# Peptides against a protein of PDB entry 6B4J: the designs that were tried, part 3

Target 1, 315 residues: chain A of PDB entry 6B4J
Amino acid sequence: DITMQWYQQLQDASMQCVLTFEGLTNSKDSQAKKIKMDLQKAATIPVSQISTIAGSKLKEIFDKIHSLLSGKPVQSGGRSVSVTLNPQGLDFVQYKLAEKFVKQGEEEVASHHEAAFPIAVVASGIWELHPRVGDLILAHLHKKCPYSVPFYPTFKEGMALEDYQRMLGYQVKDSKVEQQDNFLKRMSGMIRLYAAIIQLRWPYGNRQEIHPHGLNHGWRWLAQILNMEPLSDVTATLLFDFLEVCGNALMKQYQVQFWKMLILIKEDYFPRIEAITSSGQMGSFIRLKQFLEKCLQHKDIPVPKGFLTSSFWRS

## One batch from the design tools (peptide; made by RFdiffusion4, then SolubleMPNN)

Design b1_p8_5_s3
Fold by OpenDDE base, seed 2:
Structure b1_p8_5_s3 (fold): chain B 315 residues (1-315), chain A 8 residues (1-8)
Amino acid sequence: as target 1 above (315 residues)
Amino acid sequence: MTKIPLEP
């Protein structure tokens, strides 16, 4: 289908990107190794410095990332670093930057849900100026979290169990599969980051332009999830995460149409989730149910905790 | 379940 074609196209583009900078990554030359490490640090450290503390600091981080991607020299680790130091430097930095954004969803947002918003607004702003970074963000996100596409990977004859587990998004280290709670936590972080990206615009950009990957993709994601059979625990968890982060934005954008979708979730989709939910997994379903029923009762979806306000940008 | 349109 068109969604799987899009998924494959993004994966192919990501793979081609890796091949384009293999000369830089595989070089035995000492200078090339130094450049690689400097570029990797310059691409990833600013993303790790993103915080909920001050809008002014967030602007500085954004400006540094944008400068690096624009071929300007930036200070990193006490050195002047530029993508022009190597012909593959830009491709490498774009790939590593995109990878790092998704990694922050997987790690930081997974542990601190409010961190989704400052990370997402920087990612959205960079995506607007550097569309290739956005495509690479999607490629990394889709590979680590197939539920963000969404699709459910299938086991094929002759496939190793560990490879299937990795396709599902599990980490497998030393033949040990990740615990379910940790898996769901990482998936939640990535879905929350995605849900934040599709609704946020960098406030210092040209806001008259169309969002490069906006709320229409949020509607599409929900529709696709609802058109699929639910997965035990996974569907209830990620549907809650998505609605908690971007439900308010979708409500404001699509109004009556979105409320109709929420009613369909309650009336038609909840029974399907409940039918496949074991007693030990009821917690995720109950959380989703309580959230959605509260929204329907109050005829409102709350602004998510950690949403960036005008006061944040004045700090 | 009725198929939900991918566009609003």
Scores: peptide ipSAE 0.510, ipTM 0.946, DockQ to the pose 0.816
Fold by OpenDDE base, seed 5:
Structure b1_p8_5_s3 (fold): chain B 315 residues (1-315), chain A 8 residues (1-8)
Amino acid sequence: as target 1 above (315 residues)
Amino acid sequence: MTKIPLEP
C-alpha cells in the first residue's frame, strides 16, 4: 500500500530527526540546556501567538519563524536566539515547530474551529519555504491522528490495550484512557487544520509555485476514506469536519467531479455509516447528513467560518 | 461500492 509506505517514510524521517538532535536534548551541560530551552521557546511561542486578530500581526509571526529557520537571530524571552548556537539547533527547531503546529490543531483549533485558518496559512507558507518542516508536520499529524493518513489502526496479537489506544490517537495517562468526546474534539481540530493547510497559500510568497501539499491530497484523503469501511462515530465526525473546512475549495477546484463524489457519499456511503452507528452516536451522522444534503440541495458549499478575507490581510 | 479513484 503506497499510502502506508508514505506514512512509514514520514515516521522514519521524524524518528531520524529526533536521533540527529539527541545530543542537544540529552546534554547535561548547563549551556546546552539553556540553548535548548531558548530554541524551544523561539520555535513554539510565535505559533501560540497566531490569532484571527490582524493580518499584520500574522505577517510578523511568519517573518519571525522564517528568520529563525533561516539561521538569523530572533528575539525570544528577552534574548537573542539563533539555530546556529548549536550544530543540532536547526533540526531541533524544525521538529519542535512542526510539533507545535500540530499541537495547535489538537488544542486551539479543537476549541476554536475558526483558528484553523490563520494557523494553516502560516504553516503552509513555512512549508513552502522549508519543506522539511512540512514533512515533519505530516509526521506529527499522522502519529497523533492516523485518520489524517487515512488509516484505521488494528489491534495486533500481543499488543497491550494501552498501546492500541495510543495508536488510535487516544491519550492514556495513569492507565486512564481519554474520554471519547475529548478524543473526537482533538481529532476534529487536527483534521480541520489539515483541511485548511491543503487549500491555503501564504499571500506574500511566490504564488507561481505549486502548493507543496495541495487540494489533490484533499481529493485523495476523501477517496481513501470512502474506499474504506467507516469507523463508528469517527468517520462521520471527521468527514464532516473535513468537508466543512475544505468542501468549498474542493468544489471550486474539481467542480462536477467533486459533486459526483458528494452524490456517491450520500447514496452509497451514508447507508454504510448508518449501519454501524448506534443510537447514541447518531448525532455525528445526522450532522454530516444534514450538511451534505443541504449542500446538494443548494448546489453550493458555504465558505467556512473563519476563512481569511482580503480585509484580514489589510488589518 | 465502486472504488473512488485516488486522483481526480
Scores: peptide ipSAE 0.512, ipTM 0.947, DockQ to the pose 0.861
Fold by OpenDDE base, seed 1:
Structure b1_p8_5_s3 (fold): chain B 315 residues (1-315), chain A 8 residues (1-8)
Amino acid sequence: as target 1 above (315 residues)
Amino acid sequence: MTKIPLEP
């Protein structure tokens, strides 16, 4: 399976990245520890500052991240910080930055769906300029949300139940697995972020370049999901999240072909979801069904709430 | 179910 090979390659690259900067992360030297902390803050704080408030502020954040990744000094915590402070600094920053983007999907977008768009446009723009950050975003995303690949992890012989639960994307603390609602909330945030990334381009970049991970991956994701057996509650939830965020963009891009896909979802895939959905889980399916049926009825998919408008970029 | 192509 080409998709699983791609998944594994990204995971391997991510692991290799971690090994590359292990010297920085494991150093007991006080100066190295200071550099590590400064670099970590410089990589992550700007991402946490991303908001829906003003396009000008978003540009400032983008420029700061790009400057850091470009080897330029940036101000962080009242200090001048540069990836050149350590030979492993760039790899470390790229990894931590990518990790933070995914974490914002998991946390911020999970709680505030509209936050997907400003985070995603920065991530997309950084990815365009720094492809390795994009690969690491995918690696982190895939690890936390295998459904973003998509694949459904399987229990392997000799595997501990907790390890399997973690592979599925669940958090396990003190031998307690997270509640299904919290799990789905986090997965939703990550899928929504991904769905936003694949459709957004940084408006101040070179528009002639192709999107590094564009809507063709959105089509592929949908096709792969639909070619798989649905998972109870998970598939309906994430399919809704994905379609709500990028359905309009996919409709505009693929038009009749996309409508045919939506019809197939309704006619062929809904019965499969319903067949595995318990009465207590029907809410997620109903939400998906209502959304899709409304789209088909109106022959339109609405622009998602929080989509960045021209007025945002002028603010 | 008809296999959906991975490319449009």
Scores: peptide ipSAE 0.513, ipTM 0.947, DockQ to the pose 0.865
Fold by OpenDDE base, seed 4:
Structure b1_p8_5_s3 (fold): chain B 315 residues (1-315), chain A 8 residues (1-8)
Amino acid sequence: as target 1 above (315 residues)
Amino acid sequence: MTKIPLEP
């Protein structure tokens, strides 16, 4: 399976990255620890500052992240910080930055869906300039949300239940598995972030270049999901999240072909989802169904709430 | 279900 090979390659690259900077992360030296913490803050704080408030502020954040990744000194926590402070500094920063983007999907976007767009446009712009960060974003995303690949992890003989739950993307702490609602909320946030990334371009970049991970991956994701058996509650939830965020963009890009796909979802895939949906899980399916039927009826998919307008970039 | 092409 080419998709699973791709998944594994990204995971391997991520693991190799961790091994590359293990000297920095495992050092007991006081100076190395200080550098590590400074670099970690420099990589992550700007991402946490991303907001829907002003385009000018978003540009400042982008420029700061790009400067850091370019080996330039940046101000963080009242200190000048550079990846050149340690030979492993760049790899560490790229990894932590990518991790933080995915974490913002998992936490911020999960709670505030509109936050997907400003986070995603920065991530997309950074990915364009720093491809390795993009690969690491995918690696982190795929590990936390296998449905973003997509694949549904299966229980194998001899596997511990907790390990299976973690593979599914559940958090397991103190032998307690995460509640289903919290799990779905986190998965939704990550899928929404991904759906935003694949359609957004940083407006101050070179638009002549092809998107490093564009809408063709959105089509592929949908096709792969539809070619799989649905998973109870999960598939309906994430399919809705994805279509709500990037359906308009996919419609504009693929037009008639995309409408044909939506018809197939309604006619062929909805019965399959419904067949595995319990009465208590019908809410997610109903939401998906209502959304898609409305889109088909109106022959339009709305621009998602929180989509960045020209007025945002002038602010 | 008919297999959907992975590319448009």
Scores: peptide ipSAE 0.508, ipTM 0.946, DockQ to the pose 0.869

Design b1_p8_6_s1
Fold by OpenDDE base, seed 1:
Structure b1_p8_6_s1 (fold): chain B 315 residues (1-315), chain A 8 residues (1-8)
Amino acid sequence: as target 1 above (315 residues)
Amino acid sequence: MRKIPLEP
């Protein structure tokens, strides 16, 4: 289908990017290795410094990332670093930066849900100025979390079981598959980050432009999920994560249409989830059910915890 | 389940 074609195009572009900077990454030259390491640090450290504490610090981080992507020298590890240090420098930095954003979803947001918002607003702002970074974010995100597309990977003839598990998003180390709770935690973090990205705009940019990957993709994601058979535990978990993070924004944007979708989830989709949910997995479903029923009852979806306020940007 | 449109 069109979605899978789009997904494949993103993956192909990502792979092509890797091939483009292979000379930099595979070089045995000491200077090239140094440049690679400096560029990698310059791309990733600022992202790791993103916090929920102060808007001013977030702006500094954004400006540093943007400067780097713009070919300007930035200070990293006590050294001046620029993508111009190597012909493949820009491609490498864009790839590593995008990868790091997704990793922050996978790790930081997974553990601290509120971290989704400051990370997402930076990612959104960078995406607006550097579309290729956005495409690479999607490529990394969708590769690690196929449910963000969404699609459910299938076992193909001749595929190794471990490869199939990896395609599903599981980590496999030493022939041991990741525990379901850890898997869902990582997937949750990535979905929450995605849900935050599609609703946030960098406040210091040209906001007259359309969001490069906005709330229409949120509607599309929900519609696609609901048009698919639910997966045990996964669907209930990620649907909750998504609605908790961007439900308020979707409600504001689509109003009555969105409420109709929520009613459909309750009336038609919940029974399908419940039918495939074991007693041990009921917790995820109950959480989703309680959240959605509360929203329907109150005719309101709360602003998510950690949402950036005007006071944050004044700090 | 009724097919939900991919666009609003």
Scores: peptide ipSAE 0.505, ipTM 0.949, DockQ to the pose 0.872
Fold by OpenDDE base, seed 3:
Structure b1_p8_6_s1 (fold): chain B 315 residues (1-315), chain A 8 residues (1-8)
Amino acid sequence: as target 1 above (315 residues)
Amino acid sequence: MRKIPLEP
C-alpha cells in the first residue's frame, strides 16, 4: 500500500533525525545542555506566541522562525541563539519546531478552533522554505493522529493493551487511558490544523510556486477515509472537522467533482456510519449529517470561522 | 461502494 509506505518512510526519517541529534540531547555537558535548552526555547516559544489578533505580529513570528532555520542569530530569553552553536542544532530545531506545530494543533486548536488558521499559515510558509520541517510535521502528526494518514491501527498478536491505546492516539499516564472526549478533542485539533495547512499559503512568499502539500492531499485524505470502513465516533467527528475547515477550499478547487463526493458521503457513507454508531455517539454523526445536508441544500460550503482575511494582514 | 479515486 502506497499510503502505508509513505507513512513508514516519514516515521523512519523522523527516527533518523532523532538519532542524528542524540549527541546534543543525551549530552551531560553543562554547555551542551544550555545550548539544547536555548535552541528548544527559540524553536517553540515563537509558535506559542502565534495569535489571531494581528497580521503584523504573525509576520514578526514567521521572520523569527525563518531566521533561526536559516542559521541567523535570534533573540530568545534575553540571549542570542543560533543553530550554529552546535553541529546538530539545525536538525534538533527542525524536529522541535515541527513537534511544536503539531502540539499547537493538539492543544490550542483543540480548545480554540479558529486558532488553526494563523498557526497553519505560518506552518505552510515555513514548510515552503524548509521542506524538511514539513516532512517532520507530517511525521509528528501521523504518529499522534494516525487518522491523519489515514489509517486505523489494529491490535497485533502479543501487543500490550497500553501500546495499542497509544497507537490509536490515546494518552496513557500512570496506566490510566485518556477519556474519550479528551481524545476526540485532541484528534479534532490536529485534523483541523492539517486541513488548514493544505489550503493556506504564506502571503509574503512566492505564490507562483506549487503548494508543497496542497489540496490534492485533502482530496486524497477524503477518498481514503471513504474507502475504509468507518470507526465508531472517530470517523464522524474527524470528517466533520475536516469538511468544516477545508470544505470551502475543496469546493472552489474541484467544484463539480467535489460535490459528487459529498453526495456519495450522504448516500453511501452515512448509512455505514449510522450502522456502527451507538445512541451515546449519535451527537457526532448528527453534527456531520446536519452540516453536510445544509451544504448540499444551499449548494455552498461556508468559509470557516477564523479564516484569515485581507483585513487581518493589514493589522 | 465503488472505490473513490485518490486523485480527482
Scores: peptide ipSAE 0.512, ipTM 0.949, DockQ to the pose 0.790
Fold by OpenDDE base, seed 4:
Structure b1_p8_6_s1 (fold): chain B 315 residues (1-315), chain A 8 residues (1-8)
Amino acid sequence: as target 1 above (315 residues)
Amino acid sequence: MRKIPLEP
């Protein structure tokens, strides 16, 4: 189908990117290694510094990332670093930057849901100026969280169990699969980050341009999820995460059409989720159900906690 | 369930 083709195209592009900078990453030359490490730090450290503290700090981080991607020298670790230090430097930095954004979803957002918004607004702004970074973000996101595509990987005959678990997004270390709670936590973080990206625009950019990956993808994601059979625990968890983060934005954008979708979720999709949910897994479903029913009752979807306000940008 | 359009 078109969705799987898109998924595969992004994965192929990501793989080709890795091959493109293989010379830099596999070099045994001391200078090349130094450049690699400097570029990696320059790409990733600013992302790790993203916080909810001040809009001014966020702007500084954005400007630093944009400068780096634009071929300008930036200070990193007390050194001047530029992608021009190596012919493969730009590709490498774009890849590592995209990887780091997704990693922040997987780790930081997973632990602190409010962190989704400052990370997402930087990612969105960078994506607007550097489309390749956006494609690579999607590639990394889709690989770690196939539910963001969405699709549910299936076990194929002859597949190793560990490989199947990894395809599902589980971490497998020393033949031990991660616990379900940790898995869902990571997936939640990535979905929340994605849900934030598709609705946020960098406030200092050209707002007249169309969002590079906007709320239409939010509608599409929901439609695709609803057109699929639910997966136990996963679907309920991630649907809640998605709606909590971007439900308000989708409501504002699509209004009556979105409310019709929510009614459909309640009336047609909830029974399907419930039918596959064991008593021990009801927590995620109950949370989703309570959230959606509250929204329908109040005819409102709340602005998510951590949403960036005007006061944040003035700080 | 009726297939939901991928676009509004």
Scores: peptide ipSAE 0.507, ipTM 0.949, DockQ to the pose 0.775
Fold by OpenDDE base, seed 2:
Structure b1_p8_6_s1 (fold): chain B 315 residues (1-315), chain A 8 residues (1-8)
Amino acid sequence: as target 1 above (315 residues)
Amino acid sequence: MRKIPLEP
């Protein structure tokens, strides 16, 4: 499977990145520890400051992240911080930055769906200028949410149950598995973030360049999901999340072809989802069904709530 | 269900 090979390559690259900066992360030297913490804060704090409030603030955050990745000094925690402070600084910052973007998906977007768009547009813009950050975003995203690949991890003989649960994306703490509702909430956040990234371009970049991971990956994701057997509750939930966020963009891009896909979802895929859906899980399926049927009826998919408008960028 | 093409 080409997709699984690609996934493995991403994970291998991510692992190699971790190995590259292990000297920085494992150092017992007080100065190295200080540099590590300063770099980590410089990479992650700007991402946490991303909000839906003003485009001007978002631009400042973007510029700060880009400056850091470009080897320029930035102010963080009252200090001047640069990736040049350590030979492994750039790799470390790229990794931590990518990790933080995905964390904002599983935390902030999970709780506030509209937050997907400002986070995603910054991520997309940074990805365009720093391709390695994009690859690391995908690596982190796909590891935490295998459904974003998509694939469904399988239990292998000899595997510990907890390890299998982690592979599925569940958090396991003190031998307690995460509740299903919290799990789905985090997965939803990450899928929504991904769906936003693939459609958004940083407005102040070179728009003549092709999106580094554009809507063609959105089509591919949908096709792959539909070519798989549905997973109880998960498929209905994430399919809804994806379509709500990027359905409008996919409609505009692929037009008749996309409508044909939506018809296939209704006619062929819904019965398959329903067949595996328990009465207690019917809510997720009903939500998906109602959304898609409304779109088909109106021959339109609404622009998602939180989509960034021209007025946002003028603010 | 027919296999959906991975590309449009």
Scores: peptide ipSAE 0.498, ipTM 0.948, DockQ to the pose 0.820

Design b1_p8_6_s2
Fold by OpenDDE base, seed 2:
Structure b1_p8_6_s2 (fold): chain B 315 residues (1-315), chain A 8 residues (1-8)
Amino acid sequence: as target 1 above (315 residues)
Amino acid sequence: MRKIPLDP
């Protein structure tokens, strides 16, 4: 499977990146530890400051991240920080930055769906200028949320149950598996972030270039999901999340072809989801069904709540 | 179900 090979290549590249900066991460030297912490803060704090409040603030955050990745000094925690402080500094910062973007999907977007858009537009813009960060975003995203690839991890003989649960995307702490509602909430956040990234472009960049990971990947994701057997509760939940966030963009891009896909979802895929859905899980399926049927009835998919408007960028 | 093409 070409998709699985690509996934594995991403994971291998991510692993190699970790190995590349192991000297920085494993150093016992006090100065090296200080540099590591300063670089980590410089990479992650700006991402945590992303908000829906003002476009001007978002631009400042973007410029700071870009400056850091470009080898320029930035102010962080009252100190001047640069990736040039250590030979492994750039690799480390790229990795931690990518990790933090995905973490914001997992945490912030999970709790506040509209936060997907400002996070995604910064991520997309940084990806355009720094392709390696984009690859690392995908690596982190797909590892935490295999459904974003998409694939469903399988239990292998001799595998520990906890390892299998982690492969499925569950958090396991002290031999306790995460509750299903929390799991789905995190997965939803990551899918929503991904769905936002593939459609958004940084407005202050060179828009003549092709999106580094655009809506064609959104079509591909949907096609792959629909070509797979549905997973109980998960498929209905994430399909809704994806369509709510990027359905409007896909409709505009692919028009009649996309509507044909939506009809197939209703006619052919919904019965398959329903067949595996328990009475206690019907809520997620009903939500998906109602959303899609409304879209088909109105021949329109609404712009998602939180979508960045021209007024946002003027603020 | 017919396999949906991965490209539009």
Scores: peptide ipSAE 0.481, ipTM 0.945, DockQ to the pose 0.796
Fold by OpenDDE base, seed 4:
Structure b1_p8_6_s2 (fold): chain B 315 residues (1-315), chain A 8 residues (1-8)
Amino acid sequence: as target 1 above (315 residues)
Amino acid sequence: MRKIPLDP
C-alpha cells in the first residue's frame, strides 16, 4: 500500500529527526538546557500568537518564524535566540515548530474552527520555504490523527486495548480513555487545519511556484476515504469537517469532476455510512448529509467561515 | 463501489 508506505516513511523521518537532536534534548549541561528551552520557546510562542485579528500581525509572526529557520537571530523572551547556538538547533526547532502547528489544530482549531485559516496560511508559507517543516507537520499530524493519512488502525491479536486506543488517536491517561466527544473534537481540529493548509498560499510568497502540498492531496484524501469502509461516527464527522473547510476550493479547482465525486458520496457512500451508524451517532451523519445535499441542491459550496479575505491582509 | 482514482 503506497499510502501506508508514505505514512511509514514520514514517521521514520520524524523519528530520525528526534534522534538527530537527542544530544540537545538529553543534555544535562546547564547551558545546553538553556539553549533548548530558548529554542523551544522561539519555535512555539509565535505559533501560539497566531490570531484572526490582523494580517500585519500575522506577517510579523511569519517573518519571525522564517527568520529563526533561516539561522537569523530572533527575540524571544527578551533574549536573542538563534538555531546556530547548537549544531542540532535547526533540527530541533523544525521538529518543535511542526509539532506546535499540529497541536494548534488539535487544541485551538478544535475549539475555534475559524482559527484554522490563519494557522494554516502561516504553516503553508513556512512549508513552501522550509519543506522539512512540512514533512514533519505531516508526520505529527498522521501520528495524532491517522484519519488524516487516511487509514483506520485495526486491533491486532495480543494488542493491549490502551495501545489500540492510542493508535486510533485517543488520549489515554491513567488507564482512562478520552471521551468520544473530546476525541472527535481534536480529530476535527486537525482535519480542519489540514484542509486549510492544502488550499492556502502565503500571499507574500512566490505565487508562481506549485503549492508544496496542495489541493491534489485534498482530492487524494477524499478518494482514499471513499475507497475505504467507513468508520462509525469518525468518517461522517471528518468528512464533514474536510468538505466544510476545503469543499469550495476543491469545487473551484476540479469543477465537474468534484461534483461527480459529491454525487458519488451521496448515492454510494451515504448508504454505507448509514448502515454502520447507530441511532445515537446519527447526528454526525445527518450533519454531513444535510451539508452535502444543500451543496448539491444549490450547486455551490460556501466559502468557509473564517476564510481570510483581502480585508484581513490590509489590516 | 468503484475505486475512485487517487488523482483527478
Scores: peptide ipSAE 0.487, ipTM 0.946, DockQ to the pose 0.773
Fold by OpenDDE base, seed 3:
Structure b1_p8_6_s2 (fold): chain B 315 residues (1-315), chain A 8 residues (1-8)
Amino acid sequence: as target 1 above (315 residues)
Amino acid sequence: MRKIPLDP
């Protein structure tokens, strides 16, 4: 399976990255610890400052992240910080930056869906200039949300239930598994962020270049989901999230081919989802069904709320 | 269900 090979390759690369900067992470030296904390803050604080307020502020944040990744000094916490402060600094910053983007998906986007777009456009722009950050974004995303690959983790013989729950993407703290609503909320945020990344380009870059992980991956994700048996509640929820965020872009790109896919979802896939959906989970399926039927009826998929317009970039 | 092509 090519998809599972790709998944494993990204996970292996991510693990190798962690091993590469383990000296910085495990150091007990006071100076090394200080550098690690400064680098971590420099990598993550700008991402947390991303907002829907002004395009000019978003550009400042992008420029700061790019400068840091380029080996230039940046101001963070009142200090000058550079990846050159440690030989493992760049690998560490790339890893932590990618981790933070995915974390903004599972936290900020989960609570405020419109936040997907400003976060995604920065992530896409950074990915274009720093491909390794993009690979690490995918690795973090796939680990936290296997449905973004997509695949549904299976219970293996000898596996602890808690480990299986974590593989499914649940948080387990003090032997207590995360509530289903919170789980789905986090998964939704990550899928929405992913759906935004694959369609957005940083407007101040070279637009003539091919997107490093573009809409062809959106088509592939949908095709793979539809070629799999649905998972109760999860498939309906995430399919809606993806189509709401990325459907308009996919429609514009693939036109008739995409409409054929939507018809197939309605005619062939909805009955399969419904067959495995309990009465208590029907809300997610109904939401998906209503959305898709409305799109088919109007022969249009709306631009998602929060999509960045020209006016945003002039602010 | 016919397998949907992974590429458009």
Scores: peptide ipSAE 0.492, ipTM 0.946, DockQ to the pose 0.789
Fold by OpenDDE base, seed 1:
Structure b1_p8_6_s2 (fold): chain B 315 residues (1-315), chain A 8 residues (1-8)
Amino acid sequence: as target 1 above (315 residues)
Amino acid sequence: MRKIPLDP
């Protein structure tokens, strides 16, 4: 289908990107290794510094990332670093930057849901200026969280169980699969980050331009999820995460159409989720159900906690 | 369940 073709195209592009900078990554030359490490740090450290504290700091981080991607020298680790230090430097930095954004979803947002918004607004702003970074963000996101596509990977004949588990997004270390709670936590973080990206625009850019990957993709994601059979625990968890983060934005954008979708979720999709939900997994479903029913009852979806306000940007 | 349109 079209979605799987899109998924595959992004994965192929990501793979091709890796191939383009393999010379840099595989070099045994001391100077090349140094450049690689400097570029990697320059790409990733600013992302790790993103916080909910002050808009001014966020702007500084954004400007640093944008400068790096624009071929300008930036200070990193007491050194002047530029993508021009190596012919493969830009591709490498774009890839590592995109990877780091997704990693922040997987780690930081997973632990602190409010962190989704400052990370997402930077990612969105960078995506607007550097579309390739956006495609690579999607590629990394989709690979780590196939539910963000969405699709559910299937076991193929002859596949190792561990490989299947990894395809599902589980971490497997020393032949031990990740616990379900940790898995869902990481998936939640990535979905929340995605849900934040599709609704946020960098406030210091050209706001007249169309969002490179906007709320229409949010609608599409929901529609696709709802058109699929639910997956035990996963669907209820991620649907809640998505709606909590971007439900308000989708409501404002699509109004009556979105409310119709929410009604459909309650009436048609909840029974399907419930039918596959064990007693031990009921917590995720209950959370989703309570959230959606509250929204329908109040005819309002709350602004998510951590949403960036005008006061944040003045700080 | 009726197929939900992928476009709003």
Scores: peptide ipSAE 0.491, ipTM 0.947, DockQ to the pose 0.862

